# Designs tried in a protein design run: peptides against a protein of PDB entry 5T59. Part 59

Target 1, 112 residues: chain A of PDB entry 5T59
Amino acid sequence: TTPTMQSTSLLTEHLGYPPISLVDDIINAVNEIMYKCTNAMEKYLMQRNIIGKKDFSDEIKIGTAKLESLLENSVDKNFDKLELYVLRNILSIPSDLLEENRFRLLHHEKLV
Target 2, 90 residues: chain B of PDB entry 5T59
Amino acid sequence: EHIRFQRLVQVCNKALEESIRKLQSWEKIHECFPNYGQTREGIENLTVCQQQVIKLWSNLSRVEFDAIFHERSIEEKLNQLDDLINKARS

## One batch from the design tools (peptide; made by RFdiffusion4, then SolubleMPNN)

Design b2_p15_5_s2 (from b2_p15_5, 5 letters changed)
Fold by OpenDDE base, seed 4:
Structure b2_p15_5_s2 (fold): chain B 112 residues (1-112), chain C 90 residues (1-90), chain A 15 residues (1-15)
Amino acid sequence: as target 1 above (112 residues)
Amino acid sequence: as target 2 above (90 residues)
Amino acid sequence: MDEFEELNEEILKEV
């Protein structure tokens, strides 16, 4: 079930930020990590691009680009799943708490 | 009692593990460097590179995700959410 | 120092 506007507003109040912001932080972080990793791979291999009398620079550049693409696709797939799971199952409010009397409970706990 | 933060950590770890799976395959690595990987030195370099990138992936993700969780106070907030839910159901 | 070493040292500074 997709989170409701009501659930989002309550969670935003509770968290101090919208639930999606946490997911955004996670996704942004993994993307940064991904590119740091692939960049490191390329640089490492480019420092070792000559074997014997043959220069493998072109192959290394193409190869690391391919690996980057593979990793990008995997990251996109798995963290899209993560986003859905987190928003639906972790940062969610059960329907029984989405009643008016339960709203007061959340507000009351914040004020106490 | 407190389950949401545990689940968050689990799903993050799973996503990270599944994402790096392709780079853990030597076959996939070698396919990207068909001629380089036909040399002894090339194989050695690729082996070390593969090991190091996986290590870096793990270390960076741990540090960065922990920082996010701390900055967002997510463990505390999720524990509080669990408590509120449990209280409402009692 | 190679790229991996540099990044790993940076991580240690953040911890």
Scores: peptide ipSAE 0.353, ipTM 0.939, DockQ to the pose 0.325
Fold by OpenDDE base, seed 5:
Structure b2_p15_5_s2 (fold): chain B 112 residues (1-112), chain C 90 residues (1-90), chain A 15 residues (1-15)
Amino acid sequence: as target 1 above (112 residues)
Amino acid sequence: as target 2 above (90 residues)
Amino acid sequence: MDEFEELNEEILKEV
C-alpha cells in the first residue's frame, strides 16, 4: 500500500525527519560512489593507455563511458525498487495503528 | 522482535549487489575494450581494474551507508517503531 | 599512486 499523509506525518515526528530523507541520502550516496568508481576506472586505464606502440586512449574513453552507462541503468533500476520497498514496508505504520484509538496510544507513548 | 532495521540492511545490500552485477561480468568488460583486450598487457590491466572497482564499490558503500544510518539514528528509531507496534498489538 | 590507491587510503582514514 502507498504511504498516507498521516503515516508520513507520524513517522516524521518519530524520526525527526521525513522518511523520504533517508532514501534521498542513500540514493545520493550510491550515485556519488558510482561516479567515483567509474572515474577511478577511467583514470587507471588512461594511465595505461599505451600498449607497445599503440595509443588506446580513445577506445578507453568510449569503453569506460559504456560501462558508466551500464552501471547507471542498473543503479537506477535497483534503487528505485529499494525506495518503494523502504517507504512501503520498513518506514511504514500498519493500518491498525492509524485508527483513532491506536493513534492516541502512539501519541501518549511519545509523551511518556 | 526487531526486524525493520535488518530488512533495511538486507534491501540495501541486495540493491548494491544487483547494481554491481554487470561489472562482475568479464564478458561485459571485455566487450567494451575489444582491441585493448586483445593484448596481453591490456587483459592484465582490465583484470586488475575490474577487481579494484568492485572492491572500491563495496568499501565505499559500507562506509557511506554506515555513516548515513548513524547520522539518522535509524537502527534506534526502527527498533522503537517495532516496539510501539508490538505493544499496540499486545 | 593511482586513483584506486588514493580512494582506498581515504576510506582507511574515515574508518
Scores: peptide ipSAE 0.359, ipTM 0.939, DockQ to the pose 0.320
Fold by OpenDDE base, seed 3:
Structure b2_p15_5_s2 (fold): chain B 112 residues (1-112), chain C 90 residues (1-90), chain A 15 residues (1-15)
Amino acid sequence: as target 1 above (112 residues)
Amino acid sequence: as target 2 above (90 residues)
Amino acid sequence: MDEFEELNEEILKEV
């Protein structure tokens, strides 16, 4: 189910940060990793751009750009799914606990 | 008993594995370098490049994600959440 | 040393 404002508030209190912040960290990290990987590919191949008497620099640049786009699309798709799953199923509070009496339980535990 | 953190690790690993899948395809790699990949030396370079980028992807992801989980204390927090839920249902 | 080797060495330092 979709996270509620109430659930978000309770989880923020419990975590010490909004649930979305964890997801943001993960997504930012994978994006950084992605570009480090594609940059490394390009540099590696550009150091090996001449074979025989032919310079393949232009082809390498175009090819690595295509691979980058391919990876970007895959990362976007898969980590969008991750975001939904984490927020709905992991960083979530069951509906039966989203009652007034249950809120006190979570709050009380923090104060003890 | 404690299930949420395990699920977090699993879904992260799955997302990482699915994301790199296209680069694991030699056909996809070769298609991006049609002339370069027709040379013996080019094929060798592409092969090594493919292996190295996959390795780098895995290593960087492990280090960075572990750092995030530590900084956010997420294992502890998710375990506590599991405990609270179980207690409330007992 | 190529780009991959450099990056992998950095990872080892972080561990």
Scores: peptide ipSAE 0.352, ipTM 0.938, DockQ to the pose 0.330
Fold by OpenDDE base, seed 2:
Structure b2_p15_5_s2 (fold): chain B 112 residues (1-112), chain C 90 residues (1-90), chain A 15 residues (1-15)
Amino acid sequence: as target 1 above (112 residues)
Amino acid sequence: as target 2 above (90 residues)
Amino acid sequence: MDEFEELNEEILKEV
């Protein structure tokens, strides 16, 4: 189930980049999106921090920080699972293709 | 015949949907703003904020992930991988 | 224009 060095090398040759690079792009993107979202939330509410004569700025800052933390935890959990799934089940080469006789097919197709 | 790319899209969508679930909970949002959310205007602001952030999450993820998939030519590469595997097993 | 509106407009330009 765990990717082998051979599998990684073959996939890197096929893809033109290491399989992990795709996952890195995805994770980096979602992290960027996450902070854009939380930043937007904070700014939106901070622009509306005064209701009547009461200033809720401190509560807004604390509250948005809590939401950011919740989102961070969820993103970490779900995209860790995604990473494992992608590397094991999508960007993977079945063991039968890594055997001597089958290995030639992948290599041959690349060279021809 | 070609299954890997659709699985990639599915798992990405699932991860995105599961990640934003906490922000979809009004109760959780309200808990973070206990006094602000006791005002009519505060509730209105939080409601709009919740709606907008979920929308933004969806829109940004769609655009950014599609860009990644295109830049990495991943659909083509995964289809080719499927073909190679199927050929080897035939 | 608030932060959400600004970001959404940016997205539309990239699409």
Scores: peptide ipSAE 0.351, ipTM 0.939, DockQ to the pose 0.330

Design b2_p15_5_s3 (from b2_p15_5, 7 letters changed)
Fold by OpenDDE base, seed 3:
Structure b2_p15_5_s3 (fold): chain B 112 residues (1-112), chain C 90 residues (1-90), chain A 15 residues (1-15)
Amino acid sequence: as target 1 above (112 residues)
Amino acid sequence: as target 2 above (90 residues)
Amino acid sequence: MKEFEEEIEKILEEV
């Protein structure tokens, strides 16, 4: 199901923060991790850039950049799916609970 | 009874696994370093990088995601949400 | 291998 404004409000009240904030934290974290990984790889290879009499520095830089781009695309695709799934299926309120009487129940549980 | 937090963990793991999948391909790694990878030492270095990057990816994601879940109290909140839904349907 | 491990340790310390 697609999130509604009412669902977002209720979940924000329940969570203490908007549902999207959790997703943002996750996405920001994975992006940071991604760049740490590629940076480590580049540094490692650049310390080993000369083999025999040949300097592979340029190839290493280009190659690492290509891998970074590949990883970026994959992260974007998969975590976009994650965002949709979390917001629609995990951080969601069934339609029957969005009725007035059910809304009051949720509010009551918070106060008691 | 409590299902939402389990699903959150599952979908996070799935996204992480699928994101790193292409880097698990040696062919994909090698094609980015066509000349470097034609040397013995180059192959060895790339092999180390591939293995260690995957390990680093897994370790960092575990630590960071657990921290997020803790800071957001998401397990507790999702369990409460499950309970509320179940109660309403009883 | 050892050098990469050292780099990983540095990164982990930042977390």
Scores: peptide ipSAE 0.046, ipTM 0.913, DockQ to the pose 0.888
Fold by OpenDDE base, seed 5:
Parts: sequence; structure tokens; C-alpha cells
Structure b2_p15_5_s3 (fold): chain B 112 residues (1-112), chain C 90 residues (1-90), chain A 15 residues (1-15)
Amino acid sequence: as target 1 above (112 residues)
Amino acid sequence: as target 2 above (90 residues)
Amino acid sequence: MKEFEEEIEKILEEV
């Protein structure tokens, strides 16, 4: 189930930031890492683009782009699943804590 | 007792592992460089790239994710959340 | 190989 507005509000108060912000940081980081990896590979191969007096520059550029696309698709798929899992199962408030008596407890703990 | 942070680490590791899995296939790497990979020197260069990219992927993700978890104080906050839930259920 | 390793080190230092 999708997190409720109430649970998001409570978690934001608890964390000091919205739960989605953590996921955003993770996804942004992995995207940056992904492009650093493919960029390093392209640069390494482009410095070794001539073999037997044949220039493979075009093939290297195309090939690296294909690998980048492959990695992008995998990252998108797996980290979309991660986002859903984190928001639904880790950064979540169980239904029993959303009851009136339990809600009071959450506020009390913040004040103590 | 405290389970949420452990699960966060596990799901992050799983996502990272599954994301890099296709690049661990030599066949897929070679298919992207069909002529380059027919040369001895080309194969050697591609082998180095495959190995080093996987290492770079692992090392950078470890450093960056740990930094995020620290800046967000997520272990402490998730432990507190576990404690609140357990207390409410007692 | 050594050149790639050096590039990795540079990238890690930028983090």
C-alpha cells in the first residue's frame, strides 16, 4: 500500500526530513556513480583506440553508449523497486501506531 | 529488536548487485565491441575495463551510501522507530 | 591497467 499523508507527516517530523529525501539521495548517488563508471571506461578505451593501424574510435563510442544504456535500464528498474520497498516497508508507520492512543505516544516521545 | 536499518542496507546491496549483473557478462561486453573484441589487444583492454568498472561500482557505492546514511542519521532514526513500534505494541 | 587504476583513484578522491 502507498504511504498515507499522515504517516509521511509523522515520519518527516521524526526524521527531520521527508522520507522520499533519503531515497532521492540514494538514487542520485547511484546515477552519478553509473556515469563515472561508463565515462572512465570510454576514456580508457579511447586512449587505446588504435590497434594494428586500425582506428576503432567510432565502435568504442557506440559500444560504450550501449553499455551505458544497459546499465541505466538496470539501475532504473532495481532502484524503482528499492524506492517502493523503502517507503512501504522500512520508512513506514504500522496501522496500530496510527490509532489515537498510539498517536499520542509518538508526540509524547518527541517532547521527552 | 532493531531490524529496519539492516533491511535498508540489504535492499541497497541487492539493488546494486542486480544493477551491475549484466555488466558481469563477458558476452554482453563483447557484443558491444564486435570488431574491437576480435583483436587480442582489444580483448585485453575490455577485460581490464570490465574488472575495474565492477570494482569502481562497488567502492564508490559503499563510500557514497555510507555518507548518505551518516548525513541523514538514518541508523539512529530507524532504531528509534523500531523502539517506538515495539513500545506501542507492548 | 595501471592507467585505469589511476583514474579510479582520482574519481575516489573527488568523492
Scores: peptide ipSAE 0.045, ipTM 0.913, DockQ to the pose 0.881
Fold by OpenDDE base, seed 4:
Structure b2_p15_5_s3 (fold): chain B 112 residues (1-112), chain C 90 residues (1-90), chain A 15 residues (1-15)
Amino acid sequence: as target 1 above (112 residues)
Amino acid sequence: as target 2 above (90 residues)
Amino acid sequence: MKEFEEEIEKILEEV
């Protein structure tokens, strides 16, 4: 099941930030890393685009773009799964703690 | 007793590993550069790129994810969450 | 290979 508003509120209080913010940081980071990798590859190959008097610049650009697209698709797929898993199974509060008598537990612990 | 942070690390590593999987295939790399990869120098250059991209991917992800975890104090917070849950169930 | 490594080092320094 998806996280409830109640659990999100409690976790936000506990963490000091909304649970989704952690996931956003992770996803933003991996996207940045992804483009740094593909950019480095393209630059490296473009510096080596002439072989045997043949210019492979166009092929390099197209090929690198294909690899980037491949990596993008894989990143999107796998980190969408990660997002769901983290929010449902890691940054989650069991239903028994969401009961009325237990609802105050996290808040109480913070105040004590 | 503390399980959530370990799970976070595991799922992050899994996502990173699966994301880079296709770039680990030489065949897939070569398919993107069919004529360039028919030259000796081209093969050498592509080999370097493949190896170094994978290393860069691994190194950058380690550094950046550790920084995120630190900035968000996520290990401490998840451990505290585990403790609260366990306490409530006791 | 050396040139790529240099590029990697530059990227890592920016992190």
Scores: peptide ipSAE 0.045, ipTM 0.913, DockQ to the pose 0.876
Fold by OpenDDE base, seed 1:
Structure b2_p15_5_s3 (fold): chain B 112 residues (1-112), chain C 90 residues (1-90), chain A 15 residues (1-15)
Amino acid sequence: as target 1 above (112 residues)
Amino acid sequence: as target 2 above (90 residues)
Amino acid sequence: MKEFEEEIEKILEEV
């Protein structure tokens, strides 16, 4: 189930921004963090790519890429769940408040 | 009384924890570096790397998410929403 | 937390 247009409008008025904007901020942040983590890992290992007489640069690049992909998939899956939960259960208005008289109450409270 | 912001924090923490879960597995890390991880130095480097990544993940997420919550005033707004709903039902 | 996880899974099934 997705939020109704009425719910979105009321919440946008209350928040000062659309509910989805909060989720977008969260998702953008975690993606940035994810790539910072994987980049740091690659750099750390590439600074230590030679052990003895062997150069492990290729293995490090492939390995870090695999871990990045794994993390990307996990982030996508779990934060899709987060998005659905937030929009449905946190940034939501119960049906009993989706009446004209209740809409006026919310609007009135904003003006006071 | 106020429940929505608590739920937001909980779901964020859950998503972060589950996202990093596989990187917490030493076996999974080692599988990505099969030859490098057969050396003593390689194992040491991977161990430090794993610990640093997990720490960085936790620290950055805390700082960035708190910044978002502050910029969006989400705790205040969600508390107000709870109050409005409770008032309407009374 | 288990209840929380179950709730999320239910949401996913409904969408």
Scores: peptide ipSAE 0.028, ipTM 0.909, DockQ to the pose 0.020

Design b2_p15_5_s4 (from b2_p15_5, 6 letters changed)
Fold by OpenDDE base, seed 2:
Structure b2_p15_5_s4 (fold): chain B 112 residues (1-112), chain C 90 residues (1-90), chain A 15 residues (1-15)
Amino acid sequence: as target 1 above (112 residues)
Amino acid sequence: as target 2 above (90 residues)
Amino acid sequence: SSEFEKLNEEILKEV
């Protein structure tokens, strides 16, 4: 099930921030990590681009770009799944608590 | 009793592990450097590079994700959420 | 030092 506006509002009140903000932080972090990793690979290999008087710079640039693309695709796939799972199953309010008779629990606990 | 934060950590670890899986394949690494990898020295460099990038991935992700979790107080908030839900169902 | 070593050293300082 997709999170409702009511669920989002309640969770935002509880967390002090919208649930999506946590996911955004995670995704932004992994993207940063990803590019740091690929950049490090490229630089490491480019420092070792000449072997036996042959310059492999072009191959290294192309190869690292391919690896970057491979990693990007995998990150996108897996963290899209993560986003869905977190928002649906972790940062979620059970439907029974969204009913009128149970709705006051989160508000009551906060106010008291 | 408290399950949500544990699940968050688990799914984060899973996503990180699955994301780096392809870089753990020597065959895939070698395929990206077909001529470079035909040299002894090239193979050695690629081997070290592969090892180091995986290590870096692990180390960076651990530090950065822990920082996020701390800044967002997510363990505490998720534990509280678990408690609220359990209380409502009791 | 390599780029990897530099980055890893930075991580160690943050921990």
Scores: peptide ipSAE 0.381, ipTM 0.940, DockQ to the pose 0.356
Fold by OpenDDE base, seed 1:
Parts: sequence; C-alpha cells; structure tokens
Structure b2_p15_5_s4 (fold): chain B 112 residues (1-112), chain C 90 residues (1-90), chain A 15 residues (1-15)
Amino acid sequence: as target 1 above (112 residues)
Amino acid sequence: as target 2 above (90 residues)
Amino acid sequence: SSEFEKLNEEILKEV
C-alpha cells in the first residue's frame, strides 16, 4: 500500500522533515559513492594503461564505462526497492492509529 | 520492542550488497577488459582494482550512511515511533 | 598515490 497524506503529515511532524527526505539523502549518497568508485577504477587503470609496448587506454575507458553502467543499473533497481520498502514498512503508521482518537494521541505525545 | 531502525539498517545493507554484486564477479570484470586481461600485468592490475573498489564501496557507504542517520536522528525517531505504536496497542 | 589511496585517506579523516 502507498503511504497516505495523513501518514506523511504525521510522520513529517514527528521527524521534523518529510519521510521522503531521508530516502533522498540515501539515494544521493549512494549515487555519489558510485561515481567516486567508478572514477577511482578508471584513474587507477589509466595510470597503468601501458603494458609492454601496448597502450590499452581505449580499452580501459570502454571497459570502465561498461562497469559504470552495470553498477548504475543495479543501484537504480535496488534502491528503488529500498525506497518503497522504507516508505511503506518503516516510515509508516498502522491504519488503526490513523483513527481520530489515535491521531490525538500522537499529537498529545508531541506536546508532552 | 524496537524493530524499525534495525530493519532500516538491514534493507540498506541488502541494497548495498546487491548493488555491488556484479563487481564482485571476476568473470564480469575480465569480460570488460578482454585484451588487457590477457596480460599477466593486466590481470594483476585488475585484481587489485577489483579488491580496492569493493573496499572503497564498503567504507564510503558505512561512513556516509552513518552520517545521514545521525544528522536525521533516525534511530531515535524510529524508536519513538515504535514506542508510540506499542503504547497505542496496549 | 593511487586514487583509491587518496579516497581512503579522506575517509579516515572523516571518521
């Protein structure tokens, strides 16, 4: 099930920020990490591009680009799943607590 | 009692592990460098590169994710959420 | 030093 507007509002009040903001931070971080990793691979191999009398620079550039693409696809797939799971199962409020009386309880706890 | 933060850590680790899985395959690495990987020195360089990138992935993710969790106070907030839910169901 | 070494050193500084 998709999070409701009511759940989002309550969680935003509780967290001090919208639930999606946490997910955004995570996704932004992994993307940065990903490109740091692929950049490091390319630079490392480019520093070692000549073996004997052969220059493998072109092959290294193509190869690292392929690895980057593979990693990008995997990151996108797995962190899309993560986003759905976090928003639906972790940063979620059970339906029984979305009733009027339960809603008041959450507000009361904030004020105390 | 407190389960949500544990689940968050678990799902993050799972996503990170599954994402790096392909780079852990020597066969996939070698396939990207078919001629370079036919040389002794090339194989040595690729081996070190594979090892180092996996290590870097792990280290960066640990540091960055921990920083996010701290800045967002997410463990505390999720524990409080668990407590509120449990209290309401009592 | 290699790019990996530089990045790992930066990580150590952040910890």
Scores: peptide ipSAE 0.380, ipTM 0.940, DockQ to the pose 0.328
Fold by OpenDDE base, seed 3:
Order: structure tokens, then sequence, then C-alpha cells
Structure b2_p15_5_s4 (fold): chain B 112 residues (1-112), chain C 90 residues (1-90), chain A 15 residues (1-15)
């Protein structure tokens, strides 16, 4: 079930912010975490780039870039699913309560 | 009775777990460093790196997501939403 | 210290 305008308005009033704002915070956070992780990996390995007499710097840079891409794709996929689920199933109002009479009751509770 | 916040936490944990799964594969890690990983020291470094990044992922996620939930008062708001819905159906 | 150690220490301070 896709969120309706009425549902969004009612939830915004209840939450004090639009439901999408919570999702945005989550998405932004995980993206930041992701790049902190990949950056840490690269730096860690670059500090250990020479083994014996061989310099593996180029391989490390390429390899960490590949891992970053892999993680990016996975994050995008899984958190897109999360966004849909949260907005449709958690931050949602049952359709039967969005009918005129029920909608008014829920709105009234907020105002009283 | 209160179910929405629990579900939020669950789906967040699931998304985080599924996202890091690829990095939990030693095979995938090693494939990215084919020559580096042929050395003893390289293998050791990659092993530690893999363990550390997974730990960092978990720790950062916990702290950051808890902060978001607190700042948005989402547990309280979702509990209230559950109560309102249940009341309307009573 | 490694970047991992630095970041983990930072997390400990925030908790």
Amino acid sequence: as target 1 above (112 residues)
Amino acid sequence: as target 2 above (90 residues)
Amino acid sequence: SSEFEKLNEEILKEV
C-alpha cells in the first residue's frame, strides 16, 4: 500500500516532521558510515603496502575501490528496500482509518 | 501491543547485516587483492582488515542509528501511533 | 595507531 497524502499529512502532524525525513536521516547515516569504513580499509592497507621488496600500492588502491563499489551496490539495494518498508508498513495508517470519519477521529486526538 | 518500533529496529538491523555480507566473504576480499593475498603478510593484513572493518561497521551503525532514533523520538511516536490505532479499533 | 583504532576510540568516547 502506497502512502496517501492524507496519511503523510497526519503522520507529519503526529511526528512533527514528514515520515521521509526519518528515512533520509538513516540513508545519510549509512552512506557516511560506508565511506568511513572503506576509507579506513584503504588507509590501513596502504600503511602495509610494502611486503618484502615489493610495493603493492597500486593493487591496494584498485582493490579497495572494487570493495567500495561492491558495498555501495549492496547498501543501495538494501536500504531502498528499507525505505519502502518503513514508509509503507511502519510509518503508515491503516486504510480503514483513513476514511473520513476515522480520519477525523485521529486528527481530533492530536488537537485535543 | 507496541510493534512498530520493534519492526523499525529489525528492518534496520536486517539492512545493515545484508549490506555488509559481501565484505564478510573472504573469497571476495581475496579476489580484490590477488597478488597481495599470495603473500603470508598480505593474508594476515587482509584478515585483520576484514575483521576490523566489520567491527567498525557494526559499532558506527549502532551509535549513529541510536542517535537518529533519539533525536526523532521515534520510539515514543511509534508507540503513540500504535495506541491511537488500537484505540480507534476498540 | 591505525585508522580503525582511531575511529573505534572515537566511538568509545561518544558512548
Scores: peptide ipSAE 0.376, ipTM 0.940, DockQ to the pose 0.351
Fold by OpenDDE base, seed 4:
Structure b2_p15_5_s4 (fold): chain B 112 residues (1-112), chain C 90 residues (1-90), chain A 15 residues (1-15)
Amino acid sequence: as target 1 above (112 residues)
Amino acid sequence: as target 2 above (90 residues)
Amino acid sequence: SSEFEKLNEEILKEV
């Protein structure tokens, strides 16, 4: 079930921020982590690019780029699923409670 | 009673685990370095690199996600949401 | 130290 505007508004009031903002933080974080990891991998291997008399710098650059792409694809896939799940099942209000009564409860709890 | 935050942590861990799974495959790693990985020293370097990147992934994720959860007060907010929903149904 | 070690040390400081 797709989140409704009413649900989003109520949750925004409750959270102090839109539900999507949490997901955005998570996704931005994992992307940053991902590139830190791949960068570290490249740097580590580039410091060890010469074996014997052979320079593997080009292969390392290509290889790490491939791994980065692989990780990017996996991150995108899995965190798209996460986004859907969080917004639908965690940061959600049951439809039967999306009534005047529920709205008043949120306001009451905030004021008391 | 309080279930939403637990679910959030679970799905985050699942997404992180599944995302790093490809890098946990030695075969995938080796495929990216076909000639480098044919040398003894290259294999050793790749092995250490693989271990270190997985460790880094785990450590960074833990710290960063915990920070997000804290900054957003999400555990408290989700617990409150659970309570509100339960109260509304009672 | 390697890039991994540097980053891990930074993480430890944040904990």
Scores: peptide ipSAE 0.377, ipTM 0.940, DockQ to the pose 0.350

Design b2_p15_6_s1 (from b2_p15_6, 5 letters changed)
Fold by OpenDDE base, seed 4:
Structure b2_p15_6_s1 (fold): chain B 112 residues (1-112), chain C 90 residues (1-90), chain A 15 residues (1-15)
Amino acid sequence: as target 1 above (112 residues)
Amino acid sequence: as target 2 above (90 residues)
Amino acid sequence: SRVSKIREEVKKKLE
């Protein structure tokens, strides 16, 4: 079930921000972390690119790029699932509370 | 009574754990560096690198996610939401 | 995708 406009409005009022904003923060954070990790990996190996008389710089660049892609795909998949779950099950209002007699509960509590 | 924040933490941890799982495979790491990983020194470097990346992933995610949760006051807000829902049903 | 659809719907509701 997709969140309704009414649900989103009530949650926004309660949270002080739209529910999607929290998810955006989480996804933005993990993306930043991901690239920090891959960058650190590349830099670490590039500082150790010569073994004996052989330079492995090209192999390191290609290899780290492959790992970055692998991690990126995994992050996208898993955090898409997270986004779906959070918006549907955590940042949600049960349908019974969206009825007329209970719809104003969050708003009323805020005003009291 | 309060379940939403706990669920949020759980799904975040699960997503983080599942995301890093591929990098936890030595076989996958080695496959990306077939010649480099045939040298003793290369294997040592890759081993340390793998460990450091996983550690960095864990540490950064913990710090950043906790910061987000704090800035958004999400534990308090979700607890309040649980309370409101429970109250409405009573 | 299902997630993309939900995200777009949420954004529209905030406009």
Scores: peptide ipSAE 0.121, ipTM 0.912, DockQ to the pose 0.089; fails the geometry check
Fold by OpenDDE base, seed 1:
Structure b2_p15_6_s1 (fold): chain B 112 residues (1-112), chain C 90 residues (1-90), chain A 15 residues (1-15)
Amino acid sequence: as target 1 above (112 residues)
Amino acid sequence: as target 2 above (90 residues)
Amino acid sequence: SRVSKIREEVKKKLE
């Protein structure tokens, strides 16, 4: 099941930020890391593009682009799964706490 | 008793590991550079490059994810959430 | 996708 509005509100109050913000930070970070890695790879190989008398620059550019796409697809797939799991199973409130008396408990703890 | 933060770390590590798996395949790397990889020097360069990328991936992800977890105080918050849930069920 | 749907729902709740 998807997170309810109630759970999102309660978690936002508890965390000080919406649950999705954490996931966004993680995904943004891995995307940045991904492109840093692929850029480093391209730069490394382009500095070594000539072997003997042959220039492999074009092949290197195409090859690194393929690897970037491969990594990008894998990151998207795996971190989509991560997002789903985190929002449903980690940053979640059990249904028994979604009652009026349980809401009070969470609010009470905040006030203490 | 505290389980949520542990789960968060586990799923993050799993996602990172699964994401980089394709780059850990020498065959996959070599296929992207069919002519370059036919030279001795090219193979050496690709080998070093592959190793460096994997290390860079691991190091950067560790540093950045730990920074995020710290900035969001997520371990503390998840532990508190576990405590609240357990208390409510008692 | 399931993830996309969840993101959209969460976004709507935050509006």
Scores: peptide ipSAE 0.117, ipTM 0.911, DockQ to the pose 0.060
Fold by OpenDDE base, seed 5:
Structure b2_p15_6_s1 (fold): chain B 112 residues (1-112), chain C 90 residues (1-90), chain A 15 residues (1-15)
Amino acid sequence: as target 1 above (112 residues)
Amino acid sequence: as target 2 above (90 residues)
Amino acid sequence: SRVSKIREEVKKKLE
């Protein structure tokens, strides 16, 4: 099930930020890390591009690009699953707590 | 009692582990460098590079995710959420 | 995608 407006509002009030903001931080971080890793790999190999009398620079550039694409696809797939799970199962409020009576209790608890 | 933060950590670790799994395959690495990997020195360089990237991935993700969790106070907030839910059901 | 749909719905609720 998709998060309701009510649950999003309540969680935003509780967290001090919208639930999706946490997921955004995580996804942004892993993407940054991903490109740092692939960049480091390319630079490392490019410093070692000549073996004997042969220059492998072109092969290294193509190869690292392929690995970057592979990693990017994997990150996208796995963190899409993560986002879905977090928003539905972790940053969620059970339906029984969204009832009017329980809603009042949650609001009251914050004020106490 | 408190389960949500534990689950968050678990799914984060799972996503990170599954994401880097492709780079842990020597066969896939070698396929990207078919001629370079036919040389002894090339194989050595690729081996070191693979190991370093995996370590970098692990270290950076740990540091950055911990920073996010701290800045968002997510452990405390999720524990409080668990408590509220449990209290409401009692 | 399912994730994209959820993201869009959440964003709309925050408007």
Scores: peptide ipSAE 0.121, ipTM 0.911, DockQ to the pose 0.089
Fold by OpenDDE base, seed 3:
Structure b2_p15_6_s1 (fold): chain B 112 residues (1-112), chain C 90 residues (1-90), chain A 15 residues (1-15)
Amino acid sequence: as target 1 above (112 residues)
Amino acid sequence: as target 2 above (90 residues)
Amino acid sequence: SRVSKIREEVKKKLE
C-alpha cells in the first residue's frame, strides 16, 4: 500500500516537511559518498600505476570502473528497499488513527 | 515505547552494510585487477586501498546521516509520533 | 518500479 494524501498531510504538518524529503536527503547523501569512495580509490591506485617497468593505468581505470558499477548497483538496490520501508513503516500513520474520531488527535496536539 | 527511530537507524545501517559488502571481498577486488594483483606491490596497494575505501565509506556515512537526522529533528519527531499513537490507543 | 511509483504519487499529492 502507498501512503494516503491524508497521512502525508498529517506527517508533513508534524514533521515540518514532507516525509519524502528525509528519504531524498539520505539517498542523495549515500550517492555522494559512493562517488567519493570510488574516486578516492581510482586516484590512490593511479598514483601507484607503475610497478617495475610496467604501466597498469589502463587496467586500473577499467578495474575501478567495474567496482564503481558494482557498488552503484548495490546502493540502488538496497536504498530502494530502504525508501520503501521508511515510507511505509516508519513515516506512516496507522489506519485506525486516520478515522475521523482519531484524526483530531494530531491536530489537537499541534494546536495546544 | 519508542520504536520508529530505532528502526530507522537499523534499516540505514543495514542498507549501508549490504551496499559495501561486495567491496569487502578480496576476491572481487582482485578479479578487477588480474595482472596488477599478480605483483607483490600491486597486492599491497590493493589491500591498503580496500581498507581505506571501507573506512571512508563508514566514516562519511556516519557523519552525513547523523547530520541529516539532526537537521530534520527526526528522532524527536518520531518519538512524538510514537507517543501520539500510543496515547490514542490507551 | 514500486519505489518509483510511490515517489511519484507522493510528489503529486504535494503539488
Scores: peptide ipSAE 0.122, ipTM 0.912, DockQ to the pose 0.090

